# Peptides against a protein of PDB entry 4BOS, part 18

Target 1, 163 residues: chain A of PDB entry 4BOS
Amino acid sequence: PVLTRTVVPADNSCLFTSVYYVVEGGVLNPACAPEMRRLIAQIVASDPDFYSEAILGKTNQEYCDWIKRDDTWGGAIEISILSKFYQCEICVVDTQTVRIDRFGEDAGYTKRVLLIYDGIHYDPLQRNFPDPDTPPLTIFSSNDDIVLVQALELADEARRRRQ
Target 2, 163 residues: chain A of PDB entry 4BOS as posed
Amino acid sequence: PVLTRTVVPADNSALFTSVYYVVEGGVLNPACAPEMRRLIAQIVASDPDFYSEAILGKTNQEYCDWIKRDDTWGGAIEISILSKFYQCEICVVDTQTVRIDRFGEDAGYTKRVLLIYDGIHYDPLQRNFPDPDTPPLTIFSSNDDIVLVQALELADEARRRRQ

## One batch from the design tools (peptide; made by RFdiffusion4, then SolubleMPNN)

Design b1_p11_2_s3 (from b1_p11_2, 6 letters changed)
Fold by OpenDDE base, seed 3:
Structure b1_p11_2_s3 (fold): chain B 163 residues (1-163), chain A 11 residues (1-11)
Amino acid sequence: as target 1 above (163 residues)
Amino acid sequence: SKTDAAVAAAL
């Protein structure tokens, strides 16, 4: 089995497209972003005490309006929210630092998904199998640390290509 | 566009 990336469009919504891809088992839907943005805004708006200005860097309402714009980029806040919503660990491997940030790591989720990030763009990762009739896997066991090693290898290779 | 600086710093 080999861990590979699927390049999604660089349309300012790559995070949402990538998350949707992995949590839906490998469905590429570039049109998913508006609803994903609205989902996040709804979650944030529902709990202004937790999603405070201290966390958001702006008022709750300002954040909700901001994240629903089609040209704003998501990051750690959005990943954390989506991790909780989908009840899975979201692991982001960074090609610039060759490290993995794990979101939802303390929540006790049994599943994890992986994204690769280069500082400005997110892509989803999937495991391909030797049997062509076996579809790629995007949802892994949270105990599968081999996939994290493979993700680091993928990131390291990407870093070497660009430096 | 770019990711919010505070959000990006956590990645």
Scores: peptide ipSAE 0.033, ipTM 0.721, DockQ to the pose 0.133
Fold by OpenDDE base, seed 1:
Structure b1_p11_2_s3 (fold): chain B 163 residues (1-163), chain A 11 residues (1-11)
Amino acid sequence: as target 1 above (163 residues)
Amino acid sequence: SKTDAAVAAAL
């Protein structure tokens, strides 16, 4: 498929690196994680009524301290927050289930970005073009269902490789 | 530790 993954470092911050990559149009910056962690913590701290213990699984303050650690891994909560911050759908294709989870799908965003997830690692996805002068695309229309099909194909291929 | 499952409910 023309949709491909860029393998980012398998460190504690692959989610943040992957999100940064796609929302910035294909910029690989593994050093982005500390600031993104702080961004998330700031957003959570700003609205303790919404980001409650029921949502966070811990107190607002405890979560903020936890997510700012360099050895903690992000997940659905962080993706949801980043979706809201960047005002785009974040679509995560899971290679274990060959399913796509769409974060921000009810918010009316016009753009979507895609990640691929294998249960312990996130990578960004990009669309490559045959024209060498056309750079890869990481930001898609929220109406582009073809890219979702391509993501499912990519995940299915990944699952087949593990058989 | 591990990352949270992507299938968890969105905020």
Scores: peptide ipSAE 0.039, ipTM 0.750, DockQ to the pose 0.108
Fold by OpenDDE base, seed 5:
Structure b1_p11_2_s3 (fold): chain B 163 residues (1-163), chain A 11 residues (1-11)
Amino acid sequence: as target 1 above (163 residues)
Amino acid sequence: SKTDAAVAAAL
């Protein structure tokens, strides 16, 4: 089994597309972003005490309006929210630093999904199997630390390509 | 950055 990257469109909504891809078992749907943006806005709006300006960097309402735009980039805030929503750990491997940021790591989720990030773009990661009849895996056990190692290797290789 | 650890840790 090998961990591979599926390149999704760089259309400002790559985070949402990537998350959707992995949580849905490998379904590429670039049109998923508007609904996911609305979902995030709804969650944020529902708890202004938690999702405060201190967290959001802007007022709750301003954030909600902002994230629903089709040209705004998702990041740590959105990943954290999506982690909670989908009840899974979202692991993001950064090709610039060759490190993994784990979102939801302390929530006790049994599942994890992986994204790769290069500073301006998110892509989903999947495990491909030698058996062509076995579909790629995008949802891993939160105990599967091998996949994290593989992700780091993938990121390191990507970094070396740029240097 | 939207991916900074400080923001991530707060959520």
Scores: peptide ipSAE 0.040, ipTM 0.747, DockQ to the pose 0.052
Fold by OpenDDE base, seed 4:
Structure b1_p11_2_s3 (fold): chain B 163 residues (1-163), chain A 11 residues (1-11)
Amino acid sequence: as target 1 above (163 residues)
Amino acid sequence: SKTDAAVAAAL
């Protein structure tokens, strides 16, 4: 088995496309972003005490309007929200630093998904199997530390290629 | 970014 990257469009919604890909088991749907943006806005709007200006960097309402635009980028805030919504750990491998940021790691989720990030773009990761009839895996056990090692290997290789 | 990390830690 080998961990590989699926390149999604760089259309300002790559985070949402990537998350959708991994949580849906490997479905590439670049048109998923508007609904996911709306979902995030709904969640944020539902809890203004938690999603405060201190967290959002803007008022709750301003954030909701902002994230629903088709040209605004998702980041750590959105990943955290999506981790909670999908009830899974979202692990982001950074090719610039060769480190993994784990969102939802303290929530006790049994599942994890993986993204790769280069500072301006997100892509999803999947495990491919030797048997061509076995579909790639995008949802891993939160106990699967091998996939994290493989993700770091991918990031390290990517970093070496760009330097 | 540093801001992203700080926000993530707060959530």
Scores: peptide ipSAE 0.034, ipTM 0.725, DockQ to the pose 0.049

Design b1_p11_2_s4 (from b1_p11_2, 6 letters changed)
Fold by OpenDDE base, seed 1:
Structure b1_p11_2_s4 (fold): chain B 163 residues (1-163), chain A 11 residues (1-11)
Amino acid sequence: as target 1 above (163 residues)
Amino acid sequence: SPADEAAARLA
């Protein structure tokens, strides 16, 4: 089995498309972003004490309006929120640093999903199997550290291609 | 840029 990258559209919503892909088991839906943005906004609005200005960098209401725009980019805040919502660890491997940032790692989730990030774009990762009749896997055990090693290898190769 | 903002928030 090998870990591979599925290239999603390079639009302002690649993070949301990528997360949707992995948490839904490999469903590519570039139109999922508006609803996912609204989901995040609703979660943020529901807990202004936790999602404070200190966390958001702006008022709760300002953030909600901002994230619902179709041209704003998601980052750590949105990934953290989506991790909590989907009850899974979201692991982001960065091709610039060859490092994995794990969101939700201390929450005790039994499942993890993986994204690859190059500084301006997110793509989902999947495990492909030799048997062509076995569909790719996007949801892994949180104990599957081999997939993290494979993600680092994939990121390192991507970095070498740029250098 | 939006990309820079996203990267900064991830880092």
Scores: peptide ipSAE 0.046, ipTM 0.734, DockQ to the pose 0.153
Fold by OpenDDE base, seed 5:
Structure b1_p11_2_s4 (fold): chain B 163 residues (1-163), chain A 11 residues (1-11)
Amino acid sequence: as target 1 above (163 residues)
Amino acid sequence: SPADEAAARLA
């Protein structure tokens, strides 16, 4: 089995498109972002004590209005929220540092999904199988450490190409 | 830039 990336559109919503792809088992839907932005805003608005101005960098209401814009970028806050919502660990491998940031690692989830990030763009990762009739896998066991090794190898190769 | 903001938020 080989770990590969699926290149999604390089728009302002690549994080949301990538997350949707992996949590839905490999469904590419570039139009999913508006609903995901609204979902995040709804979750943030529901708990102003937890999602405080200190965490958001702006008032709760200002953040909700901001994240719902079609030209704003998601990051750690949005990934953390989506990890909780989908009840899975979200692992982001960075091609610039060849490191994996794990979100939801302390929540006890049994599943993990993987994204690759280059400082500007997010893409989803998937495992392809030798049998062409076996569909790619995007949801892994949280005990599958081999996939993390493969993700680091993929990121290192990507870094090499840009040097 | 939007990319810089996203990167900072991920860190």
Scores: peptide ipSAE 0.043, ipTM 0.724, DockQ to the pose 0.151
Fold by OpenDDE base, seed 3:
Structure b1_p11_2_s4 (fold): chain B 163 residues (1-163), chain A 11 residues (1-11)
Amino acid sequence: as target 1 above (163 residues)
Amino acid sequence: SPADEAAARLA
């Protein structure tokens, strides 16, 4: 089995498209972003004590209005929220630094999903199997550290191509 | 740019 990348549209919502892809088992839906943006805003608005200005970099209300715009980009805050919502660890491998940031690693989730990030764009990762009748896997065990090694290898190769 | 914002927020 090999870890591969599915290239999603290079729009301002690639993070949301990528997360949706992996948590839904490989469903590509570029139109999912508006709903996911509203979901995040709803979660943030529901807990202003936790989602404070210190975390958001702006007031709770300002953040909610900002993230619901169709041209704003998600980052660590949104990934953390989505990890919590979907009850899974979200691992992001960066092709520029060849490192993995693990979101939700302290929550005790049994499942993990993987994204690849190049500083501008997010894509989802999946495991492909030799048997063509076995569909690709996007949701892994949180104990599967081999998939993290494979993700690092994928990122390192991508980094070398750009140098 | 939006890409710069995303990178900064992920850092």
Scores: peptide ipSAE 0.040, ipTM 0.721, DockQ to the pose 0.159
Fold by OpenDDE base, seed 4:
Structure b1_p11_2_s4 (fold): chain B 163 residues (1-163), chain A 11 residues (1-11)
Amino acid sequence: as target 1 above (163 residues)
Amino acid sequence: SPADEAAARLA
């Protein structure tokens, strides 16, 4: 089996599209972002003590209004929230640094999903199988260290192609 | 920019 990326649109909502893809088992839906943005805003608004200005960089209300815009970009805060919501570890491999940032790693989740990030764009990762009739896998065991190695290899290859 | 803000929040 090999780990591959599915290129999603670069439409300011690539993070949400990518997360939706992996947590739903490989469903590409570029129209999923508005509802995911609203979901995040709802979660943030529900706990102003935890999601404080110190965490958000702006007031709770300002953040909620901001993230619901169709042209604002998600990052670590949104990934952390989505990790909690979907009850899975979200692993982001960065092609610029060839490092993996693990979100939800301390929560004891049994499942993990993987994204690839190049500094401005997110794409989802999937495992392809030799049997073409076996659908790609996007949800892995949190004990699957091989997929992390493969993600690093994929990122390293991407980095070399840009140099 | 939105990209810079997103990247800054990741690292």
Scores: peptide ipSAE 0.044, ipTM 0.730, DockQ to the pose 0.150

Design b1_p11_3_s1 (from b1_p11_3, 5 letters changed)
Fold by OpenDDE base, seed 1:
Structure b1_p11_3_s1 (fold): chain B 163 residues (1-163), chain A 11 residues (1-11)
Amino acid sequence: as target 1 above (163 residues)
Amino acid sequence: PNLRRLPPLVA
């Protein structure tokens, strides 16, 4: 099995597209972003005590309006929220640092999904199997540390290509 | 626009 990257459009919503891809088992749907942005806003709005100005960098209401724009970028806040919503770890491998940031790692989830991030773009990762009739896997066991190693290898290769 | 760098400030 080989871990591979599926390039999604760089349309300001790559994070949402990538998350949707992996949590839905490999479904590429760039049109998913508006609903996911709305989901974020709904969750943020539901807990203004936690999602305070200190966390958001702006008022709760302002953030909700901001994230619902089609040209604004999601980040760690969104990943954290989506991890909780989908009840899975979201592991982001950074090609610039060759590090994995794990979201939801302390929640006891049994599943994890993986994204690759290069500083300006998110893409989903999937495991391809030798049997061409076996569809790629995007949802892994949280005990599957091999996939994390493979993600680091993929990131390291990407980093070398940029140098 | 520039993507926000990942801050491990949110768990």
Scores: peptide ipSAE 0.048, ipTM 0.749, DockQ to the pose 0.362
Fold by OpenDDE base, seed 4:
Structure b1_p11_3_s1 (fold): chain B 163 residues (1-163), chain A 11 residues (1-11)
Amino acid sequence: as target 1 above (163 residues)
Amino acid sequence: PNLRRLPPLVA
């Protein structure tokens, strides 16, 4: 089995598209972003005590309006929220540093999904199988550390290609 | 485009 990336559009919503892809088992739907942005805004708005200006860098309401724009970038806040919403660990491998940020790692989720990030773009990762009739896997066991190693290898290769 | 790296984790 090989871990590969599926390139999603670089349309400012690649994070949302990528998350949707992996949590839905490999469904590419760039049109998912508006709804996911609204979901983020809804969750942020629901807890202004936690999602404070100190955390958000702007008022809660301003952030909600901001993240719903189609040209604003999601980040760690969004990944954290989506991890909790989908009840899975979201692992982001960074091609610039060859490091993995694990979101939701302390929540006790049994499942993990993986994204690859280069500083300006997110793509989803999937495990491909030798049997072409076996569909790629995007949802892994949270105990599957092999997939993390494979993600690091993929990121390292990507980094080398850009150096 | 206006770029940014992955922001810090939620506190």
Scores: peptide ipSAE 0.045, ipTM 0.735, DockQ to the pose 0.422
Fold by OpenDDE base, seed 2:
Structure b1_p11_3_s1 (fold): chain B 163 residues (1-163), chain A 11 residues (1-11)
Amino acid sequence: as target 1 above (163 residues)
Amino acid sequence: PNLRRLPPLVA
């Protein structure tokens, strides 16, 4: 089994497309972004006490309006929200630092998904199997540390390719 | 573009 990257469009919504891809088991749908943005805005609006200005960097309402724009970039806040919504650990391997940031790691989720990030773009990761009849896997056990090693290897290769 | 990097620590 090998961990591979599926390149999604660089259209300002790559984070949402990538998350949708992995949590839906490998479905590439760039048109999911508007609804993903609205989902996040709905979650944020539903809990103004938790999603405060201190957390968001702007008022709750301002954030909701901002994240629903088609040209705003998702980041750690949105990943954290999506981790909670989908009840899974979201692991982001960074090709610039060759490290993994694990969102939701202390929530006790049994599942994890993986993204690869280069500082300006997110892509989803999947495990391909030797058996061509076995579909790629995007949802892993949160105890599967082998996939994290493979993600680090993939990130290191990507980093070296840029130098 | 306006970029939002991941924080250095796990969120």
Scores: peptide ipSAE 0.035, ipTM 0.692, DockQ to the pose 0.419
Fold by OpenDDE base, seed 3:
Structure b1_p11_3_s1 (fold): chain B 163 residues (1-163), chain A 11 residues (1-11)
Amino acid sequence: as target 1 above (163 residues)
Amino acid sequence: PNLRRLPPLVA
């Protein structure tokens, strides 16, 4: 089994497209971003005490309006929210630092998904199998540390190739 | 473009 990346469009919504891809088992749908942005805004708006100005860097209402724009970028805040929503760890391997940030690691989720990040773009990761009739896997056990090693190897190779 | 590097983890 080999871990590979699926390149999604660089349209300012790559994070949302990538998350949707992995949590839906490998469905590429670039049109999913508007609804995912609204989902995040709804969650944030529902809990202004938790999603405070201190956390958001702007008022709750301002953030909700901002994240719903089609040209604003998601980050750790949005990943954390999506991790909670989908009840899975979201592991992001960074090609610039060759490190993995694990979101939701303390929540006791049994599943994890993986993204690769280069500082300006997110892509989803998947496990391919030698049997061509076996579809790629995007949802892994949270105890599968091998996939994390493979993600680090993939990121390190990307760094060496400046990709 | 509105570039945004991965910010710190949110609890």
Scores: peptide ipSAE 0.035, ipTM 0.689, DockQ to the pose 0.405

Design b1_p11_3_s2 (from b1_p11_3, 5 letters changed)
Fold by OpenDDE base, seed 3:
Structure b1_p11_3_s2 (fold): chain B 163 residues (1-163), chain A 11 residues (1-11)
Amino acid sequence: as target 1 above (163 residues)
Amino acid sequence: ANLRQLPPLKA
């Protein structure tokens, strides 16, 4: 089995497209971004006590309006929200530092998904199998340490290519 | 470009 990267459009919504891809089992749908943004806004709006100005850096309402724009970038806040919503770890491997940031790692989720990040862009990762009739896997066991090793190897190779 | 795109630092 090989861990591979699926390149999604660099349209300011790559994070949402990437998350949707992995949590939906490998469905590439760039058109999912508007609804994904709205989902996040709905979650944030539903809990203004938790999602305060201190957390968001702006008022709850301002954030909701802002994140629903098609040209605003998602980050750690959005990843954390999506991890909780989909009840899975979201692991982000960084090609610049060759490190993995795990979101939802303390929640006890049994599943994890993986993204690769290069500093300005997110892409989803998937496991391909030798059997061509076996579809790629995007949802892994949270006990699967091999996939994390493979992600680090992929990131390290990407970094070496840029040097 | 946008700092929000960056993941948080992990200890």
Scores: peptide ipSAE 0.053, ipTM 0.747, DockQ to the pose 0.299
Fold by OpenDDE base, seed 1:
Structure b1_p11_3_s2 (fold): chain B 163 residues (1-163), chain A 11 residues (1-11)
Amino acid sequence: as target 1 above (163 residues)
Amino acid sequence: ANLRQLPPLKA
């Protein structure tokens, strides 16, 4: 099996598209972002004590309005929220540093999904199988360390291509 | 680029 990258559009919503892709088992839907942005806003609004100005960098209400714009970029806050919402680890491999940042790692989730990040763009990762009739896998066991190794290899290759 | 798009560095 080979871990591969599915390139999603660079339309300011690549994070949402990528997360949606992996948590839904490999469904590419670039139109998913508006609903996911609303989901983020709803969750942020629901807990103003936690999602404070210190965390958000702006008022809770301002952040909710901001993230719902179609041209704003999600980040760590969104990944953290989506990890909790989907009850899975979200592992982000960075092609610049060749490191994996794991979100939800302390929650005891049994599943993990993987994204690849280059500093400005997110793409989803999937495992392809030799049998062409077997669909790619996007949801892995949280005990599957092989997929993390493969993700690092993929990131390292990407980094080398830019040298 | 939006700095918020960066994931926090994990130790």
Scores: peptide ipSAE 0.054, ipTM 0.748, DockQ to the pose 0.322; fails the geometry check
Fold by OpenDDE base, seed 4:
Structure b1_p11_3_s2 (fold): chain B 163 residues (1-163), chain A 11 residues (1-11)
Amino acid sequence: as target 1 above (163 residues)
Amino acid sequence: ANLRQLPPLKA
């Protein structure tokens, strides 16, 4: 079994496309972003006490309007929200630092998904199996430490290719 | 590039 990367479009919504891909079991849908942006805005708007100006860097309403634009980038706030919404860990391996940032790691989720990040772009990761009749896996056990090792190896290889 | 794209570093 090999952990591989599926390249999604670099259209400013790669984070949303990548998350959708992994949580839906490997479905590539670049058109998913508008609905996911609205989902983020709805959740942010629902809890102005937590999603305060101190957290958002702008008023709650301004942030909601901002994230719903088709050319704005999601980040840690969006990943955190999506982790909670889909009830899974979202693990992001960074090719620049060869580190994994785990979102939702303290929530007790039994499942995790993986993204690869290069500083400006997100792509989803999946496990391919030797048997061509076995479809790729995108949702892993939160106890599967092997997939994290494989993600680090993949990131390290990507880093070496760019240096 | 928007710096908010960056995930926070885990310490």
Scores: peptide ipSAE 0.054, ipTM 0.747, DockQ to the pose 0.315
Fold by OpenDDE base, seed 2:
Structure b1_p11_3_s2 (fold): chain B 163 residues (1-163), chain A 11 residues (1-11)
Amino acid sequence: as target 1 above (163 residues)
Amino acid sequence: ANLRQLPPLKA
């Protein structure tokens, strides 16, 4: 089996599209972004004590209005929220540094999903099997460290391609 | 460019 990248549109919502893809088992739906943004805003609004201005960099209300815009970019805050919501570790491999940033790694989740990030764009990763009757896998065991190695290899290849 | 980059690598 090989780890492959599914390129999603660079429409300012690639993070949300990518997360949706992996947590839903490989469903590409760029139209999911508005709902995903609303989900995050709802979660943030529900806990203003935790999601404070210190965390958000703006007031709770300002953040909620901001993240619901169709042109604002998600990042670590949104990944952390989505990790908690979907109860899975979200591993982001960075092609610029060839390093993996793991979100939710201390939460004890049994599942992990993987994204690839180049500094301005997110794409989802999936495991493809040689058996054509076996669909690609996007949700892995949190103990599957082989997939992390494969992600690093994929990122390294991407890095070399851009050098 | 994305102003919301990934945080520093976690320990």
Scores: peptide ipSAE 0.050, ipTM 0.745, DockQ to the pose 0.302

Design b1_p11_3_s3 (from b1_p11_3, 5 letters changed)
Fold by OpenDDE base, seed 4:
Formats: sequence, structure tokens, C-alpha cells
Structure b1_p11_3_s3 (fold): chain B 163 residues (1-163), chain A 11 residues (1-11)
Amino acid sequence: as target 1 above (163 residues)
Amino acid sequence: PNLRQLPPLKA
């Protein structure tokens, strides 16, 4: 099995598209972003005590309005929220540093999904199988550390190509 | 680039 990336559009919503892709088992739907942005805003608004200015960098209401714009970039806050919403660990491998940031790692989830990040863009990762009739896998066991090694290798190769 | 796009480093 080989870990590969699926390039999604660079339309300011690549994070949302990428997360949707992996949690839905490999469904590419760039139109998913508006609803996912609304979901983030809804969750943020539901807990202003936790999602404070200290966390958000702006008021709770301002953040909710901001993240619902079609041209604003999601980040760690969105990944954390989506990890909890979809009840899975979200692992982000960075091609600039060859590091994996794991979101939801302490929540006890049995599933993990993987994204690849290059500093300005997110793409989803998937495992392709030798049997062409076996569909790619995007949801892995949280105990599958081999996929993390493969992700690091993929990121390292990407980094070397840009140096 | 947007600073929020970057996930936090864990050290």
C-alpha cells in the first residue's frame, strides 16, 4: 500500500475540502466549505467561555462572522473543532518542517485521518492498494503508526523537491 | 499566507 495525496483546489477553503475528503472516505466536494464554515461558527458561538479573545485573537462574534467568509483561511482552531466533531484524530504533516501535528491525540479516538500542509495549502492523504478494485483508504486506525511514517516520508520528499 | 493556516508546533 502507498500513501498518496489528492490535490484539492486552492480556493481559500482547502482545509475544509481536505477534511471533508478524508472523513467521508475519499469524497471530493469543494462545495462543502460554506456548510463547514457555518459549523465552525456554530460551535465557536456555543462556547464563548472557551473560545475567548485569547484563543481566537478577536471577539467570539467577530470570529464567527470572519470564519464564515468564503476567503478566510482555517487553521488549528478549525482542525481541533473538526477533530472533535468527526470524532477522529486529525494528523497534519508539514512539508516545510517534516513534522506531524496531531489533533485530538488525547481524546481516545479509534480513528485517524491525515492531511499534508505546505505552509499555504492543505491536501488530503489516502492509502492506495495494489488491487485496483479496492478503494483508497482515508480513515486509519489510531494505532496505525506506519501511516505516520509514510506521511513523514512523503513530506520529506516534498521538502527536498523544494530545496 | 495567513498565520492561522499554520498549525501549532508541538515541542
Scores: peptide ipSAE 0.050, ipTM 0.741, DockQ to the pose 0.314
Fold by OpenDDE base, seed 2:
Structure b1_p11_3_s3 (fold): chain B 163 residues (1-163), chain A 11 residues (1-11)
Amino acid sequence: as target 1 above (163 residues)
Amino acid sequence: PNLRQLPPLKA
C-alpha cells in the first residue's frame, strides 16, 4: 500500500475540497466549497460564547460573513471545526517543515484523515492498494501510525522537489 | 498567501 496525493484545484477553497474528499471516502467535488463554508458558518453562529472574537479575530457575525465568501482562505480554525463536526482527527503534513499537525488529537476519535499542506495549498491524501479492485482508503484508524510515517515521507519528497 | 492558511505548530 502506498500513500498518494490527489491534487485539487487552487481556487481559494482547496482546504474545504480536501477535507470533503477525505471524509467522504475519496469524492472529489470542488463544488462542495460553498456548502462547506456555510456549514462552518452555521456551527460558529450556533455557539457565539465559544466562538468569540478572541477565538475568531473578529466578531462572530463578521466571521460568518467572511468565511462564506468564495475567496477567503480556511485555516486552523476551520480545520478544528471540521474535525469536531466529522468526529475525526485531521492530520496535516506540512511540506515546508516535514511535520504533522494533528487536529482533534485529544478528542479520542477512532478515525483520522490526512491532508498535505505546502503553506498556500491543501491537498488530500489517500492509501492506494495493490489490488486494483480495492478502492483507495482516505479514512484511517487513529492508531495507524504507519500512515503518518508515509505522510512524512511524502512531505519530505515534496520538500526536496522544491529545492 | 494568507496567514490564516497556516495551522498552528504542534509539538
Scores: peptide ipSAE 0.048, ipTM 0.729, DockQ to the pose 0.315; fails the geometry check
Fold by OpenDDE base, seed 1:
Structure b1_p11_3_s3 (fold): chain B 163 residues (1-163), chain A 11 residues (1-11)
Amino acid sequence: as target 1 above (163 residues)
Amino acid sequence: PNLRQLPPLKA
């Protein structure tokens, strides 16, 4: 099995597209972003005590309006929220640092999904199998440390290509 | 680029 990257559009919503892809088992739907942005806003709005100005950098309401724009970039806040919503770890491998940032790692989830990040763009990762009739896997066991190693290898290769 | 996209910014 080989871990591979599926390039999604760089349309300001790559994070949402990538998350949707992996949590839905490999469904590429660039049109998913508006609904996911609304989901984020809904969750943020539901807990103004936690999602305070200190966390958001702006008022709760302002953040909700901001994230629902089609041209604003999601980040760690969104990943954290989506991890909790989908009840899975979201592991982001950074090609610039060759490090994995795990979201939801302390929640005890049994599943994990992987994204690759290059500083300005997110893409989803999937495991391809030798049997061409076996569909790629995007949802892994949280005990599957091999996939994390493979992600690091993939990131390292990407980093070398840029140097 | 929006720095918020950086995973290390998780809280």
Scores: peptide ipSAE 0.052, ipTM 0.755, DockQ to the pose 0.322
Fold by OpenDDE base, seed 3:
Structure b1_p11_3_s3 (fold): chain B 163 residues (1-163), chain A 11 residues (1-11)
Amino acid sequence: as target 1 above (163 residues)
Amino acid sequence: PNLRQLPPLKA
């Protein structure tokens, strides 16, 4: 089995497309972004005490309107929200630093998904199997440390290619 | 680029 990257469009919504891809078992749908943005806005709006100006950098209402725009970028806040919503760890491997940031690691989730990040773009990761009839895997056990090693290998190779 | 895109903003 080998871990591979699926390149999604760089349309300002790559984070949402990538998350949707991995949590849905490998479904590539760039049109999912508007609903993903609305989902996040709905969650944020539902808890203004937790999602305060201190966390959002703007008022709860302003954030909700802003994140629903098709040209605004998501980040750690959105990843954290999606991790909680889908009840899984979201692991992001950075090709610039060759480090993995784990979101939801303290929640005790049994599943994890992986994204690869280069500083301006997110892509989903999947495990391919030698049997062509076996579909790729995007949802891993939270105890699967091998997939994290493989993700680091991908990031390290990507970094070497840019140097 | 928007700094919010960065995972390091994790708290």
Scores: peptide ipSAE 0.048, ipTM 0.735, DockQ to the pose 0.333

